# Peptides against a protein of PDB entry 8RAJ: the designs that were tried, part 63

Target 1, 54 residues: chain A of PDB entry 8RAJ
Amino acid sequence: LPAENEDPDKAVVDLHRSPPKTKDPDLTPSGIIAKVKAGDMTQETARELLLAMR

## One batch from the design tools (peptide; made by RFdiffusion4, then SolubleMPNN)

Design b2_p26_2_s4 (from b2_p26_2, 13 letters changed)
Fold by OpenDDE base, seed 5:
Structure b2_p26_2_s4 (fold): chain B 54 residues (1-54), chain A 26 residues (1-26)
Amino acid sequence: as target 1 above (54 residues)
Amino acid sequence: AAEEERRRLEAEIDEEIRRALAEQAA
């Protein structure tokens, strides 16, 4: 079964690492916002991820 | 300057998330 659930909380996005060019569509700004809207990601985690991308 | 820019980016992100959640709740 494809575990498409990369738990966004288990993505230890090392905020000190250059944001990986994650080909993961779920780690795009739009994908992050979509996860927040779905309740699959906290606003705080989304904020941290979006900051790391800028 | 870097701290001020970070605070601006944080505010923009917070507004983007807030807007997306508000659009879902409407």
Scores: peptide ipSAE 0.436, ipTM 0.852, DockQ to the pose 0.745
Fold by OpenDDE base, seed 2:
Structure b2_p26_2_s4 (fold): chain B 54 residues (1-54), chain A 26 residues (1-26)
Amino acid sequence: as target 1 above (54 residues)
Amino acid sequence: AAEEERRRLEAEIDEEIRRALAEQAA
């Protein structure tokens, strides 16, 4: 069976989707910075998310 | 004006991320 190449690009957080007004602590400005510090988010993605919140 | 404001906000965010990463390295 051909290994389904899980396209690593499918983890593209659709940045065009308004950040859900979710009480998800991981989507707060501080949560975004924490993910960058942990290496779980790129600086570019963090910049785009933080800009969308302002 | 809107483009200049965006550039200022981007710079502020980049400085915030840089500070957070520098604090982690200390």
Scores: peptide ipSAE 0.440, ipTM 0.853, DockQ to the pose 0.795
Fold by OpenDDE base, seed 3:
Structure b2_p26_2_s4 (fold): chain B 54 residues (1-54), chain A 26 residues (1-26)
Amino acid sequence: as target 1 above (54 residues)
Amino acid sequence: AAEEERRRLEAEIDEEIRRALAEQAA
């Protein structure tokens, strides 16, 4: 059975939606940096998210 | 002016990410 390619893009925060005031600790600047350090987020995605917060 | 400010912010963010990765690799 082909391994389900878990599309890592399911954490696509729709950048076109005004960033919801999501109290999600993973969507704070520190949480984004922590995901990049863990290898759970690309530098490109982290840059786009951090820019949208500024 | 807005494009120049965006490029400055991108460079600052890229440097912050690079520092965080370098500190982890040390």
Scores: peptide ipSAE 0.442, ipTM 0.853, DockQ to the pose 0.778
Fold by OpenDDE base, seed 1:
Structure b2_p26_2_s4 (fold): chain B 54 residues (1-54), chain A 26 residues (1-26)
Amino acid sequence: as target 1 above (54 residues)
Amino acid sequence: AAEEERRRLEAEIDEEIRRALAEQAA
């Protein structure tokens, strides 16, 4: 499950770190899909993140 | 078996993303 690396400029999601219970709505499955819809995330990155959450 | 399961999960995720994008485009 992805962990938010505290990069102050971009939440770098570390796919290899145990998920912090991130209250970040942007790191939920629905938040990831919302970013793809907004053009803020590629479909490829979204796929990788969603796979790591399963 | 593990590779086939991964491919199935990838396909399911791709369909979910595609559906969400199609709903936005309509």
Scores: peptide ipSAE 0.439, ipTM 0.852, DockQ to the pose 0.795

Design b2_p26_3_s1 (from b2_p26_3, 12 letters changed)
Fold by OpenDDE base, seed 1:
Structure b2_p26_3_s1 (fold): chain B 54 residues (1-54), chain A 26 residues (1-26)
Amino acid sequence: as target 1 above (54 residues)
Amino acid sequence: ADEIIARVLAGELTVETAMAKLLALE
């Protein structure tokens, strides 16, 4: 099965889009924190995303 | 870990403090 190279450009989480019901492990609270830890997301963006999950 | 995440979602904990606490559980 070809590993679909998910284009890194599709990770533009539109903060105005309804929180995607996407079971994307990368958009779980744990995944968001992991991205901040990796330097792939700002703390500001992570806070906004986590608050949108409330 | 789940408690730390819940406190961030509740606004009781900053992302920075949550990260520091999660790192301390490793």
Scores: peptide ipSAE 0.132, ipTM 0.706, DockQ to the pose 0.215
Fold by OpenDDE base, seed 4:
Structure b2_p26_3_s1 (fold): chain B 54 residues (1-54), chain A 26 residues (1-26)
Amino acid sequence: as target 1 above (54 residues)
Amino acid sequence: ADEIIARVLAGELTVETAMAKLLALE
């Protein structure tokens, strides 16, 4: 079975990058919390993203 | 769920506590 190389580079949301003009559904408050729940995002990154949306 | 999210955005709730509350609604 080929081990799917989970690219570890899947979307570190660079907080210094201008918010993509595309409403990434994954960057909604609900999407951020869902990523933390899934283990795909740290609580600190989620906090910083949520604060940047304020 | 929306109230819990709003409280996180307001800084009234930690992400950890919000997650625990969201899990308890499932």
Scores: peptide ipSAE 0.134, ipTM 0.711, DockQ to the pose 0.197
Fold by OpenDDE base, seed 3:
Structure b2_p26_3_s1 (fold): chain B 54 residues (1-54), chain A 26 residues (1-26)
Amino acid sequence: as target 1 above (54 residues)
Amino acid sequence: ADEIIARVLAGELTVETAMAKLLALE
């Protein structure tokens, strides 16, 4: 089986999974906003994730 | 930047408006 090089930058944020541990740099408030700016996350998903951190 | 993020978490600012404000600080 070819090892799919899972691009380590494609953190699939499962919206149905427990809120991300605050230790993932890609799931910090700043990291979420950066992903939206890069086009890697929707504004809706970013809003839901930021609200779950409140 | 930290104030803009805090206002998004407080529900005082949309993600879209936060992005526009962050871009204006560059």
Scores: peptide ipSAE 0.135, ipTM 0.707, DockQ to the pose 0.202
Fold by OpenDDE base, seed 2:
Structure b2_p26_3_s1 (fold): chain B 54 residues (1-54), chain A 26 residues (1-26)
Amino acid sequence: as target 1 above (54 residues)
Amino acid sequence: ADEIIARVLAGELTVETAMAKLLALE
């Protein structure tokens, strides 16, 4: 079966998904801010994620 | 950059203000 080309650009941050136990560079404070800058995350979601890291 | 991020985590800056400050460092 051909490997489905999952478009790597659609990491929908499912807020209901358990935080990946892996250091996802996209879930660092810098990665969260970068996603908001790219338009891939809302400022509200970014705020909630950053507050959960405090 | 690290200071701006630390201030967001401390609740001293909004994400919007932090983004504006980070963009001004580029």
Scores: peptide ipSAE 0.133, ipTM 0.708, DockQ to the pose 0.202

Design b2_p26_4_s1 (from b2_p26_4, 8 letters changed)
Fold by OpenDDE base, seed 3:
Structure b2_p26_4_s1 (fold): chain B 54 residues (1-54), chain A 26 residues (1-26)
Amino acid sequence: as target 1 above (54 residues)
Amino acid sequence: MREKELRELEELAEEIERERRREEEE
């Protein structure tokens, strides 16, 4: 049976990790705002991520 | 969540999305 890779580790977007070249919808500006609204990301982390995309 | 701070983040996100769209059209 292929192991259920439960990685319930909420994508800790490492600010120092080059944004994955994959268009991860979770790493779009809209995806970041959605995570903040869901309570899955802090406003501070979202600010830093958005500013790093500018 | 502070509604003012969320609005500032939404405005910043919309700015970045507009900039990325311009760069994808060039």
Scores: peptide ipSAE 0.568, ipTM 0.882, DockQ to the pose 0.595
Fold by OpenDDE base, seed 2:
Structure b2_p26_4_s1 (fold): chain B 54 residues (1-54), chain A 26 residues (1-26)
Amino acid sequence: as target 1 above (54 residues)
Amino acid sequence: MREKELRELEELAEEIERERRREEEE
């Protein structure tokens, strides 16, 4: 089965607009840090997402 | 980007990933 390589550029996870789906591969702790480093996520949104996973 | 704040996020991410790995091994 082709893993849907959904382009990482299409999921700006706005925590205020979409509840964190803990099953989304783009919402792994490492995936969140990668989005922050790419500039696709703010440090504030990343902190809120990570704290919601704890 | 503040390098200190990014490091604190990386440490938090690594804590959560280590916790998830322990819960998957039990």
Scores: peptide ipSAE 0.567, ipTM 0.881, DockQ to the pose 0.547
Fold by OpenDDE base, seed 5:
Structure b2_p26_4_s1 (fold): chain B 54 residues (1-54), chain A 26 residues (1-26)
Amino acid sequence: as target 1 above (54 residues)
Amino acid sequence: MREKELRELEELAEEIERERRREEEE
């Protein structure tokens, strides 16, 4: 089984390019918070994503 | 990173996750 090396650097959620795919584990509320803590997402982008899930 | 703003995002995330769990239990 080739482990797909999904480069962690490619999970920049472009809010302008596609509706959040509900299948990306990175788009769970907890996954969004984890990205903000890692520095991989801005607090503003995280707020917009979370509010779109409400 | 503003620690207060991060806490407000954590609280919002926890609210959404609680709502989803209620919808899955109905």
Scores: peptide ipSAE 0.568, ipTM 0.881, DockQ to the pose 0.559
Fold by OpenDDE base, seed 4:
Structure b2_p26_4_s1 (fold): chain B 54 residues (1-54), chain A 26 residues (1-26)
Amino acid sequence: as target 1 above (54 residues)
Amino acid sequence: MREKELRELEELAEEIERERRREEEE
């Protein structure tokens, strides 16, 4: 049976977690937009994250 | 998904990326 790669890195960007000081490619402005397009992030959460980066 | 709201988010993301690039070039 192929092990379903349960990719455990659905990084649920917890808005209450201090933005990781790590260059998480998923927390770049482009990475946020990509998550919204994939349906992995809400537009509201993306807007709040982007505004916190400004 | 509202295409207009997604475009506004894309524009905001591109603004932030352009600003960061300017700050890295100074």
Scores: peptide ipSAE 0.567, ipTM 0.881, DockQ to the pose 0.550

Design b2_p26_4_s4 (from b2_p26_4, 10 letters changed)
Fold by OpenDDE base, seed 2:
Structure b2_p26_4_s4 (fold): chain B 54 residues (1-54), chain A 26 residues (1-26)
Amino acid sequence: as target 1 above (54 residues)
Amino acid sequence: SMEERLRELEELAREIEEERRRRLEE
């Protein structure tokens, strides 16, 4: 079966395009940093999410 | 640098996690 090339652009949380309806109650500060390190989140989106948690 | 900005995010994440822990222990 051809691995569906999941478009890497669909995994990036962009706060400027849609505030993540963080329906994911499990978004921890450490989980945000892990997504940035994995390339699944931008540093800017991570900063905005973290600041909103303060 | 991008690495400096990542360290700043890791520091901010730690501060928020520590504050959340304090509020759960009170």
Scores: peptide ipSAE 0.584, ipTM 0.898, DockQ to the pose 0.713
Fold by OpenDDE base, seed 3:
Structure b2_p26_4_s4 (fold): chain B 54 residues (1-54), chain A 26 residues (1-26)
Amino acid sequence: as target 1 above (54 residues)
Amino acid sequence: SMEERLRELEELAREIEEERRRRLEE
């Protein structure tokens, strides 16, 4: 079986380097937390996004 | 700690999600 080295292209949402490619217009609060836990988003970016949803 | 800051984010996320749910059920 070929090892699919799917390099998880960690789309680190760097708010400082590129406009957030919000590829998902449906980013939920729970989805933000899941990305932080996966290491795909910083806690600071997550805080800023959550506060903007308030 | 990093774990404390993550718990604070989880709490904030829960509050926002619960508020959104209330506004959709009204």
Scores: peptide ipSAE 0.584, ipTM 0.899, DockQ to the pose 0.692
Fold by OpenDDE base, seed 5:
Structure b2_p26_4_s4 (fold): chain B 54 residues (1-54), chain A 26 residues (1-26)
Amino acid sequence: as target 1 above (54 residues)
Amino acid sequence: SMEERLRELEELAREIEEERRRRLEE
């Protein structure tokens, strides 16, 4: 089964400009941290997403 | 530092992942 390499560039959630359209309903806590480490997500966006999962 | 804030995010992510796992095992 091809792992859909979801292009990490499409998931920059600008939390200040739109209600969190989690374009990825499948975004895991570990996936959020991976995006922050890759530079594809800000720490602030990651914090807000993680807190919304709590 | 940015590294301290990243460690705090990793801890928060771990707590959420553990809580999700607990709810799936109950």
Scores: peptide ipSAE 0.584, ipTM 0.898, DockQ to the pose 0.669
Fold by OpenDDE base, seed 1:
Structure b2_p26_4_s4 (fold): chain B 54 residues (1-54), chain A 26 residues (1-26)
Amino acid sequence: as target 1 above (54 residues)
Amino acid sequence: SMEERLRELEELAREIEEERRRRLEE
């Protein structure tokens, strides 16, 4: 059975390689916090997005 | 802590949302 070397590096959203395309143009500050609480967004990504909205 | 940093993000999000609302009501 070929060991699928799933390279774990593809799951690290490299925050330096473009802001995550929040493909949702309607992402509100409250929507960002909701994604962090759901585990769908890191606190660092959320901070960067919020600061870009300021 | 992680919980303190989340509270700080919630505060920042509220500040930005309130500021956006003020700018839309002017």
Scores: peptide ipSAE 0.592, ipTM 0.900, DockQ to the pose 0.768

Design b2_p26_5_s1
Fold by OpenDDE base, seed 3:
Structure b2_p26_5_s1 (fold): chain B 54 residues (1-54), chain A 26 residues (1-26)
Amino acid sequence: as target 1 above (54 residues)
Amino acid sequence: VLEEAEREYRRKLEEERRRLEELEEE
């Protein structure tokens, strides 16, 4: 089996890769925090959504 | 971006919890 020398430098998550444009602006980290501040989302739901974005 | 938003969110939650604790002691 040829060991594919995956160049470890290609696993550099392109820090210039634009964050995936969440098609829903309300599902951005900033949008979630804004909904909690407005009372439109619970703190627990916001925590779960922010953790699911990792 | 996500990590900065998570840090800001945690800070706001800690500040809000502290205010609720201060109101429960009155």
Scores: peptide ipSAE 0.065, ipTM 0.534, DockQ to the pose 0.104
Fold by OpenDDE base, seed 4:
Structure b2_p26_5_s1 (fold): chain B 54 residues (1-54), chain A 26 residues (1-26)
Amino acid sequence: as target 1 above (54 residues)
Amino acid sequence: VLEEAEREYRRKLEEERRRLEELEEE
């Protein structure tokens, strides 16, 4: 069985791999609280989102 | 982190509700 020449050049670390999207700043506990304070989110929606993060 | 945010959230809602109640009594 011929050894597959794994081209060592295929370990191109994709330098364009977008950093793992830091959890949407709008979906952090602090971001949710900030949206409620700004009037951009209801208190009930904020409560449901915070409880779903447990 | 989450539990502290939930505590801060509840405290802010209680403070805001109290402030609204105080303004409705004037």
Scores: peptide ipSAE 0.065, ipTM 0.536, DockQ to the pose 0.173
Fold by OpenDDE base, seed 5:
Structure b2_p26_5_s1 (fold): chain B 54 residues (1-54), chain A 26 residues (1-26)
Amino acid sequence: as target 1 above (54 residues)
Amino acid sequence: VLEEAEREYRRKLEEERRRLEELEEE
């Protein structure tokens, strides 16, 4: 009879896993402003995206 | 973060508008 010692300690759901920081630098408020300054985004599109982040 | 970026965005937009107004008066 193999005793399956299932170690119950592998189900430590790391409750300290920081919520996934939106790692897309392109979708941060600073990234949006940088795209407008580079000419890669219109001011209107940037305004809509910044308002949708509230 | 968001509120600081919105303040920076408004400042840059106001500076650009002022620069366009100064170029239309020449």
Scores: peptide ipSAE 0.065, ipTM 0.533, DockQ to the pose 0.218
Fold by OpenDDE base, seed 2:
Structure b2_p26_5_s1 (fold): chain B 54 residues (1-54), chain A 26 residues (1-26)
Amino acid sequence: as target 1 above (54 residues)
Amino acid sequence: VLEEAEREYRRKLEEERRRLEELEEE
């Protein structure tokens, strides 16, 4: 009866894979500009957010 | 990265303002 070579090494859940820091795509400069274009954000709120990132 | 996005934002606001000015003159 040949032993099942279930390689236990496929369960290296890289716990050191920092969850991709979900830079909220909405809080990126490009995401802010996209929300203004979609009508989901005012130009003034976008200006304040972009200035706060400087 | 941030400074380039700020420049692009300012350019788009200026283009939009110009377009609104053109529509107010009609």
Scores: peptide ipSAE 0.064, ipTM 0.541, DockQ to the pose 0.183

Design b2_p26_5_s2
Fold by OpenDDE base, seed 3:
Structure b2_p26_5_s2 (fold): chain B 54 residues (1-54), chain A 26 residues (1-26)
Amino acid sequence: as target 1 above (54 residues)
Amino acid sequence: VLEEAEREYEEEEEERREEEEEEEEE
């Protein structure tokens, strides 16, 4: 099969629209928010982690 | 989506602030 020349400039994964696949599902933006809602993470720690992904 | 999680965080912080303000009025 011809290798589709994925233009490396079109593979700009919009990190704001799709966070990088973390190896830990609990370190995804949705996993962080789920830990805060469960009382397993402080809001301050969640804020710092979300801002570090931006 | 990071933008959606940031929005959900801001909404939860707003809700908590409103609840804290209501508890201080009672």
Scores: peptide ipSAE 0.108, ipTM 0.577, DockQ to the pose 0.121
Fold by OpenDDE base, seed 1:
Structure b2_p26_5_s2 (fold): chain B 54 residues (1-54), chain A 26 residues (1-26)
Amino acid sequence: as target 1 above (54 residues)
Amino acid sequence: VLEEAEREYEEEEEERREEEEEEEEE
């Protein structure tokens, strides 16, 4: 009988991948500041978003 | 992360205010 050595090496579910605190990378604190610096977001909108994350 | 982004926002708002004050003195 052939020994099925199928190595179970395909399910390291990285349980240490912290769920992204924001589903949108663009709505992280660092992503908001990067958009302001790029001119893609107003400082007023950035302030409102950062305050809503406190 | 949030505290660092808030500090970076406050530093950019201060820099902009200093630039606006320098432009008003000329």
Scores: peptide ipSAE 0.108, ipTM 0.583, DockQ to the pose 0.185; fails the geometry check
Fold by OpenDDE base, seed 5:
Structure b2_p26_5_s2 (fold): chain B 54 residues (1-54), chain A 26 residues (1-26)
Amino acid sequence: as target 1 above (54 residues)
Amino acid sequence: VLEEAEREYEEEEEERREEEEEEEEE
């Protein structure tokens, strides 16, 4: 089967999804901050995600 | 990792607040 084109833009973090056991580097605490610095995530969203990882 | 990330977030929020306060004084 052809590899699903993982659309790199579909890292829409569903804030209502249980903290993903994802090996996704973009959903690590460092990956979240890297998205904020890049302007790809709001600081409020980043705060909520970081707090949900505790 | 999480603690370092939270610290970096708090430092960026503090820097942004200081920049907003400096802009209000001009």
Scores: peptide ipSAE 0.104, ipTM 0.571, DockQ to the pose 0.171
Fold by OpenDDE base, seed 2:
Structure b2_p26_5_s2 (fold): chain B 54 residues (1-54), chain A 26 residues (1-26)
Amino acid sequence: as target 1 above (54 residues)
Amino acid sequence: VLEEAEREYEEEEEERREEEEEEEEE
């Protein structure tokens, strides 16, 4: 019996999600802030990276 | 994007400073 239950509607890769303007999602301004919130980056390192992008 | 992340960073730095000031008053 064919298991027809791969919902084909979950493959809407939201093509409207603007590709991160940087090739590394972890080096986006939002990715840096997300690492600080997760405890994976110090605030000092985040400040230096954000200032280097200005 | 950068300006929004700079603002969110400044807001978190202010919140942390307020929490540190409240802990010094106890």
Scores: peptide ipSAE 0.100, ipTM 0.574, DockQ to the pose 0.136; fails the geometry check

Design b2_p26_5_s3
Fold by OpenDDE base, seed 2:
Structure b2_p26_5_s3 (fold): chain B 54 residues (1-54), chain A 26 residues (1-26)
Amino acid sequence: as target 1 above (54 residues)
Amino acid sequence: ALEEAEKEYEKELEEREREERRLEEL
């Protein structure tokens, strides 16, 4: 029995969907700063990440 | 958002460097 239940509409990954603004609170500028304050990230790594977001 | 976070980071770095200098002077 061919399960023809490939909804073709789910495969439209909107290529124009801006990469989901990483809702990872950990990858936001504020989340990076929070990790440094918690001691979970070095200041150097935080600096590099913040500069890469400019 | 980003610019505010960069400014907060720079401020915290300057505060830490000031505290380190104060501890080296003791």
Scores: peptide ipSAE 0.094, ipTM 0.566, DockQ to the pose 0.213
Fold by OpenDDE base, seed 5:
Order: sequence, then C-alpha cells, then structure tokens
Structure b2_p26_5_s3 (fold): chain B 54 residues (1-54), chain A 26 residues (1-26)
Amino acid sequence: as target 1 above (54 residues)
Amino acid sequence: ALEEAEKEYEKELEEREREERRLEEL
C-alpha cells in the first residue's frame, strides 16, 4: 500500500497572527461614548468602563 | 484614542451641568 505523504507543513499554527482585533466597536472608548449619546448606556456605566481602560 | 474620548465625555458632562444650572435659575 503506498504511504500517503501527508505534508506535515500544513499544521504551522501562525503564532505571529496579530492578537484578535477586538472587532467589537462597542468596547472602544468612542463606542462607549456613542452608546451614552444614543441613550443605550448610563453615564455612570460609561465612566466606570472608561476608567477601567486606563 | 482613550484620552480624547475621556476629554469629550468630560466636556459633555460639564455642558450638561451648565444647562441644568441655567434651567434652575429660570
């Protein structure tokens, strides 16, 4: 039976993959402020989140 | 980014507090 040469090189997990860009625009400082302006977030919650990002 | 957003937030808070004071004086 011919041994199928499975190329072992397909399992290179690219460890240099840039950290997942937090694609949630709602977790950016500007996204938090936009939610407050829209009335979707309380001002107190926004303050706590912004302070926790320092 | 964060510092600019915090500055915009603080500015809007101060603007709201000034409007509230003007409404209490009427």
Scores: peptide ipSAE 0.094, ipTM 0.566, DockQ to the pose 0.225
Fold by OpenDDE base, seed 3:
Structure b2_p26_5_s3 (fold): chain B 54 residues (1-54), chain A 26 residues (1-26)
Amino acid sequence: as target 1 above (54 residues)
Amino acid sequence: ALEEAEKEYEKELEEREREERRLEEL
């Protein structure tokens, strides 16, 4: 089965929209930090997302 | 908690910037 293309548009949390209460484990504070450690997210984007969750 | 995750991230960033400076001085 071809790997489901993770829609790159779902990884773009619209910073102008209230953070969707997405049940996506990858959008938790710990999931964001894990993506930065893996090289899958920039430090700047991670900082903006973490600040928007306050 | 979110605050703990932010604190861990800030700590890891500061540790990296400190290591980079040490490598530039060698």
Scores: peptide ipSAE 0.089, ipTM 0.552, DockQ to the pose 0.168
Fold by OpenDDE base, seed 4:
Structure b2_p26_5_s3 (fold): chain B 54 residues (1-54), chain A 26 residues (1-26)
Amino acid sequence: as target 1 above (54 residues)
Amino acid sequence: ALEEAEKEYEKELEEREREERRLEEL
């Protein structure tokens, strides 16, 4: 069985795709903000992700 | 939830941009 290590850090968010209903706590609005505060995500990427969830 | 997170994020961004401008004026 290929363990697809879907590294959650490699979620190329296609801005043209409906935001994945990822059960990933790291892709919730609060999880995105937490990654920015930790320095693990850029502010621009976080803005794009939050806007895509509207 | 989403709207509150967007509002918190926008507020934190505006706070940082205000701090950066204050550091450029010193």
Scores: peptide ipSAE 0.091, ipTM 0.559, DockQ to the pose 0.170

Design b2_p26_5_s4
Fold by OpenDDE base, seed 5:
Structure b2_p26_5_s4 (fold): chain B 54 residues (1-54), chain A 26 residues (1-26)
Amino acid sequence: as target 1 above (54 residues)
Amino acid sequence: ALEEAEEEYEKKEREKEEEERKREEE
């Protein structure tokens, strides 16, 4: 039976795939504001975080 | 993105201050 040439190119894990930029969605300005709107963060903590991102 | 978020925050703080002021005047 002819050996199926399993194309060895399917195992190239792209090592150049930049590590997933875990942009922690919770540490974006919009994510911080969304947490304040939901009541999951105080306005003071949100202000300090927004100022630290400037 | 940050600037738009800061503007939305400042707008909401101003709205809250106006609501608090109206509540102290009644």
Scores: peptide ipSAE 0.106, ipTM 0.575, DockQ to the pose 0.247
Fold by OpenDDE base, seed 3:
Structure b2_p26_5_s4 (fold): chain B 54 residues (1-54), chain A 26 residues (1-26)
Amino acid sequence: as target 1 above (54 residues)
Amino acid sequence: ALEEAEEEYEKKEREKEEEERKREEE
């Protein structure tokens, strides 16, 4: 089976688009913090996403 | 909760600032 090309653009939440209705478990507050811990997300982007979920 | 993730973020930023300060004093 061809490896699903995870579009790297789907991992970047476009902050200019209405918050995606969280169907991705990776866009939970806990998932955002996990990506920062893994080095897959900047602290700045994580802060903006967490503030947008408040 | 979102609040627990914000608190964990703020805790890590504070720990990083304290580690940086400690490294400048050595």
Scores: peptide ipSAE 0.104, ipTM 0.562, DockQ to the pose 0.111
Fold by OpenDDE base, seed 1:
Structure b2_p26_5_s4 (fold): chain B 54 residues (1-54), chain A 26 residues (1-26)
Amino acid sequence: as target 1 above (54 residues)
Amino acid sequence: ALEEAEEEYEKKEREKEEEERKREEE
């Protein structure tokens, strides 16, 4: 009995799956301010990152 | 969101500058 061809079509990696916008919570303005409040980021680095988001 | 974070940053910088000024006046 010929082995039924397992359909190779299930490996269509949807190349149109936009990488989930991992809103890296750490790269949001609110996440940056939260890191500064926690002492995990300097105010200077936070200012540079916030200015780069304008 | 960005504007609120900038306002909070500016508020904290001003609070720090006011605290530093008070320490220099004592």
Scores: peptide ipSAE 0.110, ipTM 0.577, DockQ to the pose 0.168
Fold by OpenDDE base, seed 2:
Structure b2_p26_5_s4 (fold): chain B 54 residues (1-54), chain A 26 residues (1-26)
Amino acid sequence: as target 1 above (54 residues)
Amino acid sequence: ALEEAEEEYEKKEREKEEEERKREEE
């Protein structure tokens, strides 16, 4: 059975695709507050991050 | 945006302090 169908050109994952500038929703003030509400961040860490953005 | 998140944080800290005070009075 000729398995000749691995087109090697589809493996060009464009390494120059800058990771989408997903403004890490986690680094927005609202994203920080959402993590604290979910229990994924301490209030102290959230305070320090929010104060650093002021 | 930042100011609204600061206000939500301060509101939640006040609510926590009130809950802690209520638990210390029982």
Scores: peptide ipSAE 0.111, ipTM 0.583, DockQ to the pose 0.150

